# Peptides against a protein of PDB entry 6O8C, part 30

Target 1, 262 residues: chain A of PDB entry 6O8C
Amino acid sequence: VGLRYEKISLPKIHPRYDLDGDASMAKAVTGVVCYACRTASTLLLYQELMRKGVRWLVELVKDDYNETVHKKTEVVITLDFCIRNIEKTVKVYEKLMKVNLEAAELGEISDIHTKLLRLSSSQGTIESSLQDISSRLSPGGLLADTWAHQEGTHPRDRNVEKLQVLLNCITEIYYQFKKDKAERRLAYNEEQIHKFDKQKLYYHATKAMSHFSEECVRKYEAFKDKSEEWMRKMLHLRKQLLSLTNQCFDIEEEVSKYQDYT

## One batch from the design tools (peptide; made by RFdiffusion4, then SolubleMPNN)

Design b1_p10_8_s4 (from b1_p10_8, 5 letters changed)
Fold by OpenDDE base, seed 1:
Structure b1_p10_8_s4 (fold): chain B 262 residues (1-262), chain A 10 residues (1-10)
Amino acid sequence: as target 1 above (262 residues)
Amino acid sequence: MQAYLESLGK
């Protein structure tokens, strides 16, 4: 998962004065830094999209949580109602046994009561699990999305713009070197300017590549790693919610078997 | 049945 990019490096810059070679080198440098600019922009866009996705997923999981809580509440109400009815029935049978009712029927009802109480106990476990999930989803919880705002690169960093400025400087020198090449031979003063511009080119290129690697690529990789970890945890949490929902349905189904006795 | 049982329990 994540955008794939090629590792780029600057071409070797030879110290020797060579109009043809310098023009070719400058062209290559321009290409590399241009690629860095485009890549930085793409990486930024990817991260912004991922941040939107993270926010969306958080809301989705919150909805899942609320649905699970709702279902749990429904089942608790139904179960409690059934338990109360069975308890009333037990009391009636106990009174009737003093007269002529068979003890066997009371035993069956008592067994049902015991089963329902066990189901009720399981509700406590579900509640605890829901509370745990809620705590994890809270703003200070383990699954908070604060990392998405902290990690990676942001538009406010102006990384693409900074790289573009350097690219413009490099491109200007490249075009001058093309002109120099066309002249075939430069006068002494023009040659000295060419040599000086070559040093500037090196400076700008090095600065661009350092900025790209340290402020764009490295931060992107950190963001990617964090996002993958967080996503795995969120998916796991959704599975837990589904499991809890299913447990509620199972309890509801079990309770429905005893409704004929109420 | 529940209504009957309730009537007997009163």
Scores: peptide ipSAE 0.009, ipTM 0.441, DockQ to the pose 0.003
Fold by OpenDDE base, seed 3:
Structure b1_p10_8_s4 (fold): chain B 262 residues (1-262), chain A 10 residues (1-10)
Amino acid sequence: as target 1 above (262 residues)
Amino acid sequence: MQAYLESLGK
């Protein structure tokens, strides 16, 4: 979901010398280029805000990652402790069997030991998943935010300022055409100047609209597409982290059932 | 089990 803007085109410029028509045309051109300037500014602002959002989301996901790693570590410690205690118990019962028959109890403890070892093996999968996530978040990884600095338009490009310069030139000609219209009739030399200014207006307007389309709109659309793709991937990654966290909780809960045997 | 092991001196 990006900013919606209206696609506006330049009015048709007639070659005929007409003071009323030329003033009206110049007014319309001024309006269109003015809209382009405002739109370019808005698109730039949107991208800057999105870049801030991207940075924020990266930090948020890093925090989620760290929390998951912490939880995983906690579970590993708990699980290892439980395994060690059960192993000690198994050894004790094995010794007791030489003196006293305790086969049934040994069987139960051995089954618990086996279950704990299975839980321990699942930790390897969680670790591998965390490593994958870490690699994706690392500089140069698949989810690196370097694209946010490369794609789109930036204040340093000075696109808005460049458009504004052209708008100023166009506006100046428009104001002159308003004056010319008020005169109702121009002398020969003034008429020639008017015709030249009309050509200049066309040149500036065309340049402005080309710049707007190629350097502002096109780059914005590319940025928008890239941002949407990246955002989807990041949200998916967050869900993966949540899943891993939940798996850690599940393991912890399962281990807690056997703590009475330790 | 722990209580039983303790009763056995273990």
Scores: peptide ipSAE 0.006, ipTM 0.414, DockQ to the pose 0.002
Fold by OpenDDE base, seed 5:
Structure b1_p10_8_s4 (fold): chain B 262 residues (1-262), chain A 10 residues (1-10)
Amino acid sequence: as target 1 above (262 residues)
Amino acid sequence: MQAYLESLGK
């Protein structure tokens, strides 16, 4: 998932003085750099939207976590209550056995007690898993969204603005070359200026494309890769939370079977 | 069961 953009390159710049060729070249350069500006803007927008999405997903997962913790707590309370009641019952039966009551009922209650204790022990595993998830979601954790603020391009970088400045310079030279072409022949001084402007054009164009490639495209790709990796991990974590929630429901259901014995 | 246990404790 990501924005598709076309790989662009500068046209070949010929060293020979040619008014027609230079105007055509300048036009092409202007087009390429214009595309770079638009692409840079689009890539920036995409990243900003993704950052919003990342923040939203973090909050969603935190909510899922809190719900799971709540459910776990509810189950623990229920289990503890049931265990306490069974323990009281066991004590009463033990006292009664001294007075010739049938041992069969005590055996059944003791078995239930053992089963409940096993269920209670499983809560420790759930707790450990929740703690792990909490740790991963905490600031500085493995699933922290700090990367979203560090990776990629940001409005504060002013990359689009920088490219636009270069585009303006290039466009100005292009318009001059268009005028020069219309003159068909330039005076010596004007020819020298044309040659100098051609060098400037090359400089600006190269700078623009370098900036676009290194500061926009490369950083975007890094952001994209990081976001995809992070997203996969977050989705996996959500599945883990769901699994833990289901385990809590399973325990609750099992405990409900024994509530009739309390 | 609790009611039964209470009855036995009387």
Scores: peptide ipSAE 0.007, ipTM 0.436, DockQ to the pose 0.002; fails the geometry check
Fold by OpenDDE base, seed 2:
Structure b1_p10_8_s4 (fold): chain B 262 residues (1-262), chain A 10 residues (1-10)
Amino acid sequence: as target 1 above (262 residues)
Amino acid sequence: MQAYLESLGK
């Protein structure tokens, strides 16, 4: 779930000279661009926090992976030990059969041996799955966090600062228009300055909104989309690791049943 | 058990 923001648009700027209207328009423009600045800052902060979260989650999943690998290794050692012991037992019984001991016990031990070998074969599948997960988590893998550093907006882009500069220019013009409104009528020269300032206001406002939309919002949306997709994949991977861990426990439990025969 | 089986086999 990403940060929600309202779609903002500049008010209509009328070309007609009107001190009251121009002051009101300038106030509205100032408000819109101010909102854009605040929103850009919030979007940036959100992305920075998400980047920290991504790094944290990567480390967490790596720890989960290492734990699963450790458990798998433990089970393999136990299983191999059990297989070796059963094989020794089989050999002893085969020797005893030569002296007319009961064949029924040998049959049971042989069945256990067969079951253990089947369990051993399943270890290959677990290993393959772990290798796949490792490859996905590795640098350049499908779940690498490189996108988090590439996508979105960054403090180094200085988007908020750039918008703030434009906002300052707009605010200055707004305050002048407020003064102009209070005068009710302007001399010819002051009227011309007002008209020029109105053009500047329009220029700064459009530049600010374009920058906000293209360099802040658009990039944020791309970051958000990628983060959501990546997060879903990471959660799925964690579930896979858990499943593999459980499989190891299941094998260990099964092997423990046969340890009494060794 | 293995030690016992080995003792029987010798």
Scores: peptide ipSAE 0.009, ipTM 0.449, DockQ to the pose 0.002

## One batch from the design tools (peptide; made by RFdiffusion4, then SolubleMPNN)

Design b1_p11_1_s1 (from b1_p11_1, 5 letters changed)
Fold by OpenDDE base, seed 4:
Structure b1_p11_1_s1 (fold): chain B 262 residues (1-262), chain A 11 residues (1-11)
Amino acid sequence: as target 1 above (262 residues)
Amino acid sequence: KKISAKELLKL
């Protein structure tokens, strides 16, 4: 997942003075840098959208966590209540056995008590897992979203604006070279200006492409890779939460089988 | 051949 962009490169710039060639080259350079500006803008927008998605997913996972904690708490209360009731029943039967009651019923209730205690022990594992998840989601945790604010490109970097300034300079030279081409031949002074502007064009274009590659593309790719990694981890965490919730439901169902004895 | 910025400046 991610925006596809074409790898762009500057056209070959010939050192020879050629009004037709220079106008054609300048047109091509303008096109390339224009594409870089548009691409940089698109990459920025994508990252901003992804940052919104990251924030949304964090809140969703926090809600899932809270729901799981709530369900776990409910099951603990139910289980503890059932255990207490069974323990009371066991005590009553133990007293009655001293007075001639059937040992078979006490055995069954004692077995239920043992099973409930085993279920209670599993709650400790669920609690530990929830604590681990909480620690990972906490500020400074392994799944914190701080990277989304640090990685990639941001509107504050003004990369698009910086590229646009360079594009404006390049475009101005291109329009001049188009005029120069129409003149077919330049006076000596105008020829020298043309040669100088060609150097400026090259400088601006190189600066634009360097900035695009190093600041826009590279940072975007790093952001993309980090986002994909983080997203996989978050989705896995959601699956863990779902598993813990299901374990709580399974315990609740098992406890319900013994409620008729309490 | 990619003309280096240095070569373009020498022209």
Scores: peptide ipSAE 0.011, ipTM 0.404, DockQ to the pose 0.003
Fold by OpenDDE base, seed 3:
Structure b1_p11_1_s1 (fold): chain B 262 residues (1-262), chain A 11 residues (1-11)
Amino acid sequence: as target 1 above (262 residues)
Amino acid sequence: KKISAKELLKL
């Protein structure tokens, strides 16, 4: 679940010189860009936390994989041992049948052997599934976390700092416009400076909003979408690993029923 | 012991 933020927009800037209107506009612009700075910082923090979470989850799933591989290996050893013992028993009974001993016991042991061989064949499917999972978790695989390092915003981009610089410029103009408003009327030179500062404020504000939208919000949304997709895939993979582990336990349990014949 | 799906969801 991503962070919710409010969509912000700049107030309409009127071209007419108006000390009261310009001070009010500058205040509103300052508020909007200030919100953008705070939001950008929050979005960055979220992404950094998510990157840590992604790394943690990758290691967790690798551990789950290794545990499943270990269990599979244990079951293979146990199953192979059981098969070898049953095969020895079958050979003994086959020799005894040549001497007119009852066929019923040989039939039962032969059936057990057939069942064990079927269980052994299922190990190939488990192995193939584990190999698929391994390939997906490998570097360059479909579940690689490379996207987490590439997508979104990073502290090195200094987006918050860039926005803060623009906010400082805007805030300075706002404070000047607040003073200008208090004067009620400006001399010609101060009026021209005010008009020029109004243009600067607009320029800084538009630059801030463009930077916020393109470099903060857009990249964050892309990161969020990729993270959600990746998380769903990882959770599904963990379920697959659990299923494979359970299959190994089921095989082990079935093999244990025949150990009394070995 | 079979790891139950419930135990995996608690992690």
Scores: peptide ipSAE 0.011, ipTM 0.484, DockQ to the pose 0.028
Fold by OpenDDE base, seed 5:
Structure b1_p11_1_s1 (fold): chain B 262 residues (1-262), chain A 11 residues (1-11)
Amino acid sequence: as target 1 above (262 residues)
Amino acid sequence: KKISAKELLKL
């Protein structure tokens, strides 16, 4: 779940000279750009925290993988030992059958051997699945975390600082417009300065909003989408590992039933 | 007496 932010828009800037209207407009613009700065900072923090979470999850899944591989290896050793013992027993019984021993016991042991060979074949499928998982987690694999370093916004981009500079310029004009409003009427020269400052305010505000939208919000949304997709895939992979682990336990349990014959 | 598989392996 990504951070929710409100869609912000600049107020309408009226071309008419109006000291009360211009002060009110400048106040609103200051508020909007201030919100953009705070939002950009929050979005950046979220992404940095998510990057830490991604790295943590990668290590956790690697540990789960290693445990599964270890368990699989243990089961393979146990199964191979059991198969070899059953094969020795089968050979002994085949020799004894030549000397009039009962055929019923050989049939049972042969059936056990067939079951064990089937279990051994399933280990090949587990191995293939583990290799696929390993390939996906490897550098350049489908679940590589390289996107987390490329997508989104970074502290090095200095987006918050750039917005703060624009906010400072806007805030200065707002405070001047508040003073101009208090004067009720301006002399001709001060009126011309006010009109020029209104144009500067518009310029800074539009630049701030464009920067916020294009360099902060858009990149954050791209990061969010990539993170959600990647997280879903990682959780699915973790479930696959758990399934493989359970299959190993099931095989081990089945083999244990036949150890008394060996 | 059914000679158990274990007894057969001792032979």
Scores: peptide ipSAE 0.013, ipTM 0.559, DockQ to the pose 0.083
Fold by OpenDDE base, seed 2:
Structure b1_p11_1_s1 (fold): chain B 262 residues (1-262), chain A 11 residues (1-11)
Amino acid sequence: as target 1 above (262 residues)
Amino acid sequence: KKISAKELLKL
């Protein structure tokens, strides 16, 4: 589940000079940009945690793959040994049948041999499936984790720091507007400074919100969507590996039934 | 190229 954030917008900035209105507006802008800074930080943290989780899951799935390959190899060795023993037995019985031995025993052993050969043929399908999984997990494969390092926002982008600089400028103007409000009336020069600071506030606020939307939110959403898609595929792959492991156990169980005859 | 389990582990 991705991080939930609220859609924020700047308050309407009125062009009219009003000390009470401008102080209230500046307070609201400060609040919005402060929220953007905190949200950007949280979105970054989430992505960094997800990147760690992705790396961990890749290693886990590689371990699952290696375990499945090991089990498959064990079963192949056991099955091949059993087949060779049954083939030797068949040859002995075929020789003995030439000397008046019971046809019923040869039939049973021949049927076992046929069943073992069928089990052996299924190993090719398991091998092909394991190769497909290996290909998907390989570099450049469909389940490669390279996207986790490319998509989203990174600490190196310094988005939080950039927003914090803008927030500091906005906060400074807000505190000045709070003082200006307390004066109730400004001299001409101070009024002109207030008007210029209001323009600066607007500029910084707009820049902060654009940066937040385009460089933080948009990239986060792309990362989130990609991570969800990738995670579903990885979980499905783990289920496939488990299925292949179970198939190996099933073959081993069937072979064990015939070991008493070998 | 058959990617060996060893090659997958080196990644």
Scores: peptide ipSAE 0.000, ipTM 0.319, DockQ to the pose 0.022

Design b1_p11_1_s2 (from b1_p11_1, 4 letters changed)
Fold by OpenDDE base, seed 3:
Structure b1_p11_1_s2 (fold): chain B 262 residues (1-262), chain A 11 residues (1-11)
Amino acid sequence: as target 1 above (262 residues)
Amino acid sequence: KKISAKEELKS
């Protein structure tokens, strides 16, 4: 679930010289850009937290993988041991049949042997699946977390600071416009300065909004989308690991039934 | 220094 933010837009800037209107406009612009700064900071924080979460999840899944591999290894050992024992038994019975022993017992043992071999064949599939998972988790794999470091905004980008600088400039002009408003009338030179500052205000505001939209919001949305996709894939992979683990347990249980015959 | 309106317009 991503952070919700309100869409903001700059107020209309009227070209007409109006001390009251200009002060009000400047106040509104200041508010909008201030919101942009705060929002940018929040979006950045969210991404940083998500990056931590991504790293955590990677480690968790790696642990799950290792556990599955371990369990698989145990089952392979157990299964191989059981197979070897059954094979020995089969050989003994085959020898005994030459000496007038009943074929019925040999048939049963042979059937067990066949079943064990089938179980052994399934281990190959599990191994292949584990290898696939490993490849996906490996550096450069489909589930690598490299995107988390590349996508979105980062503290090093200094987006918040850049916006803050612009906000400071805007705020300064706003305060001047408040003073100008209080004067009710400006001398010609002061009026020209006011008009010039109004243009500066527009410039700074536009720059701030562009930066916010293009460098903060857009990148955040891209990060969010990628994170959601990646997260779904990782969770699915974790389920796959669990499935493989369960398969190992199932095989182990089945093998345990035949250990009494060995 | 209060930048004169003329100087600000030139910058």
Scores: peptide ipSAE 0.020, ipTM 0.660, DockQ to the pose 0.003
Fold by OpenDDE base, seed 1:
Structure b1_p11_1_s2 (fold): chain B 262 residues (1-262), chain A 11 residues (1-11)
Amino acid sequence: as target 1 above (262 residues)
Amino acid sequence: KKISAKEELKS
């Protein structure tokens, strides 16, 4: 679940000169851009934390993979040992049959041998599945975490700092407009300065909102979407690994039943 | 019995 943020918009800026209205407008603009700065900072922090989480999860899944490979190897060794023992037993009975007809016992052992060979073939399928998983986790694989370093916003982008600079400019104008309001009436020159500052305020505010929307929010949403997709795939992969591990345990259990006959 | 027969053939 991603961070929730409120959609913000700039207040309407009227072109008419009004000291009271302009001060109120400037206050509102300051509030909106201030919110944008804080939100941008929060979104950045979230993404950085998620990147750490992604790296952690990759390592966890790699560990799971290695454990599964280890278990598979153990089972292969056990199974191969059992097969070799049964094959030796078959040879002994074949020699004995030339002297004494123990056909029934030979048949049973031969059936066990066939079953063990089937189990051995299933190990090949497990191996193929593990190789597929390994390829997906490898650099350049479908589950590579390269996207986490590319998508979204980064501290190096300095988006929060850029917004803060604009906020400072806006805040300065707001404070001046508050003073202008207190004067109730401005001389001609001061009135002209006020009008120019109002235009500057609009420019800075628009720039801030555009930057926030395009460079912070949009990129964050893209990062969020990719992270959710990737996370689902990783969780599915972990389930696959667990399934493979369980298959190895099942084979081991089956082999253990035949060890009493060797 | 199966183990004993196997040991007898190895010797």
Scores: peptide ipSAE 0.013, ipTM 0.453, DockQ to the pose 0.085; fails the geometry check
Fold by OpenDDE base, seed 5:
Structure b1_p11_1_s2 (fold): chain B 262 residues (1-262), chain A 11 residues (1-11)
Amino acid sequence: as target 1 above (262 residues)
Amino acid sequence: KKISAKEELKS
């Protein structure tokens, strides 16, 4: 879930000279660009916090992976030991069978051996799954977090500062337009200055909105979408690790049933 | 601890 922000647009700028209208328009423009500055700052902060969260989650999942690998290794050792002992027992009973002794017991032990070999095969599948997970988490893998450093906006981009400069220019013109409005009527030269300032206001406002849209909002949305996709994949991977751990416990429990025969 | 972890994973 990303931050919610309101879609902003510039008010209509009328070409006609109107001191009351121009002051009102300039006030509205100032408000819009001010909102853009604050929003850009908030979006940047959100992304920085998300990057920290991403790094944290990567470490958490790596820990889960290591625990699963450890458990798998433990089970492999136990299973291999049990298989070796059963194989020795089978050989002993086969020798006894040659003299018509203990034939019924040999059948039971052979069945256990077959079951253990099946468990060993399943362990191989778990190993393959763990290798796949490791490859996905590795540098250059499908779940690498390199995107978090590339996508979105960064403090080094200085987007908020750039917008603030434009806001300062706009605000200065707005305050002048408030003064012009209070005069009710301007002399010819002051009227011409007012008209030029109105053009400058339009220029700065358009530049600010373009920068906000293209360099702040668009990049934020791209980061948001990528983060949501990546997060979903990471959570799924974590569930896979838990499933593999559970399978290891199941194998261990099954092996424990046959330890009395070894 | 191992038994409790197994039960937790099954839940």
Scores: peptide ipSAE 0.020, ipTM 0.444, DockQ to the pose 0.041; fails the geometry check
Fold by OpenDDE base, seed 2:
Formats: C-alpha cells, structure tokens, sequence
Structure b1_p11_1_s2 (fold): chain B 262 residues (1-262), chain A 11 residues (1-11)
C-alpha cells in the first residue's frame, strides 16, 4: 500500500489584466505548488523508508534461507547415519537367514531400509529447491533488490529543492500582486511590470507542475508498483522456505521412528 | 531598484 496523494491542477490563468483576479489567481497557484512541494517531499520520504524496509527484508529472508539449509544438512546427516546402521543390520540378518533364523525380522528391517531410501531421495528435491531460491536471491537474480536503488526518486535528484526554488519565485510574485491589489490602480510602468510578472508566474508554475508530474509522481508510481510486486514475491519465497523446513522436520520425525533399530 | 518594464523584458 503506497501513499495516497490528491491530483492537483493549476487554476485557470486569465490573460486579462485584473488586479483582484490576478492576486487571487496567484494565491491559488502558490497553494497548488506548495502542495506539490510537500507531496514531493512525502513521496521521497516514503521511498527512502521503503528502501530501508527492502534491505531489511532481504537480510531476513537470507537468514531464513540459511536456517533452512542448516536444518536440511542436519537431517541429511541423521538420515545417512540411520541408513548406514540399518544396512549393517540387514547384513547381519541376511547371514542369520542362511541358517534359517529371523526371517520375519529381516523382512521388517528390509522394509525400513526401503522407506529410508525413499526419504533420502526426497532430499534431492529439497536441495534443488534451495538452490533455486539461492539463485533468485543472488546478485542479478529475480529477487535482487537493485531496482530499489534505480527506480523512483532519490535525494540526489534534488526534486524538492528544485520545486522549492520555483515556489519561492511564485510566492514573491504573489506578495507583489497583493500589494498591487492594494494600490487599486497602477501607473503604466507598474502595470507593465505586473503583466510581465504574471507571465513569469505562469512559467514557473507550469515548470513546477511538469516537474512534479514527470519527475516526482510518475517515478514514484513506478517505484510503488515495482515494490509491491517484489514484496509479494519475497513473501511467497519465505513461504517456500517454510515449506522446505517443514519437509525437513517431517523427514526427521520419520527417521526418529526407526532409531530403536539403529 | 525599480526595474523598468524594458529591462525586465531583457532579463
């Protein structure tokens, strides 16, 4: 779930010279661009926090992976030991069978041996799955976090600062337009300055909104979408690791049933 | 400094 922001647009800028209207328009423009600055800052903060979260989750999943690998290794050692012991027992009973003794017991031990070999075969599948997960988590893998450093907006882009500069210019014009309004009527030269400032305000406002839309909002949305997709995949991978761990526990439990025969 | 309208056009 990403940050919600309101869609903003510039008010209509009338070409007509009107001191009251121009002051009101300038106030509205100032408000819109101010909102853009604040929103850009918030969007940047969100992305930086998400990047920290991504790094944290990567380390967590790596820990989960290592734990699963450790458990798998433990089970393999235990299982192999059990198999070797059962095989020794089978050999002993086979020798006894040559003298027509312990036929029923040999059958039981042989069945246990067969079951253990089946369990051992399943270890290959678990190993392959772990290798796949490792590959996905590796640098350049499908779950690599390199996108988090590439996508979206970054402090180094200085988008907030750029917008703030434009906002400052707009605000200065707004304050001048408030003064102009208070004069009720301007001399010819002051009127011409007012008209030029209105054009400057339009230019700065348009530049600010374009920058906000193209460099802040668009890139944020791309980052958000990528982060959501990646997060879902990472959570799914954690579930896969849990499943593999459970399979190891299941094998360990089955092996424990035969410990009395080893 | 009062900037003349002509000077603002040049800037």
Amino acid sequence: as target 1 above (262 residues)
Amino acid sequence: KKISAKEELKS
Scores: peptide ipSAE 0.020, ipTM 0.658, DockQ to the pose 0.003

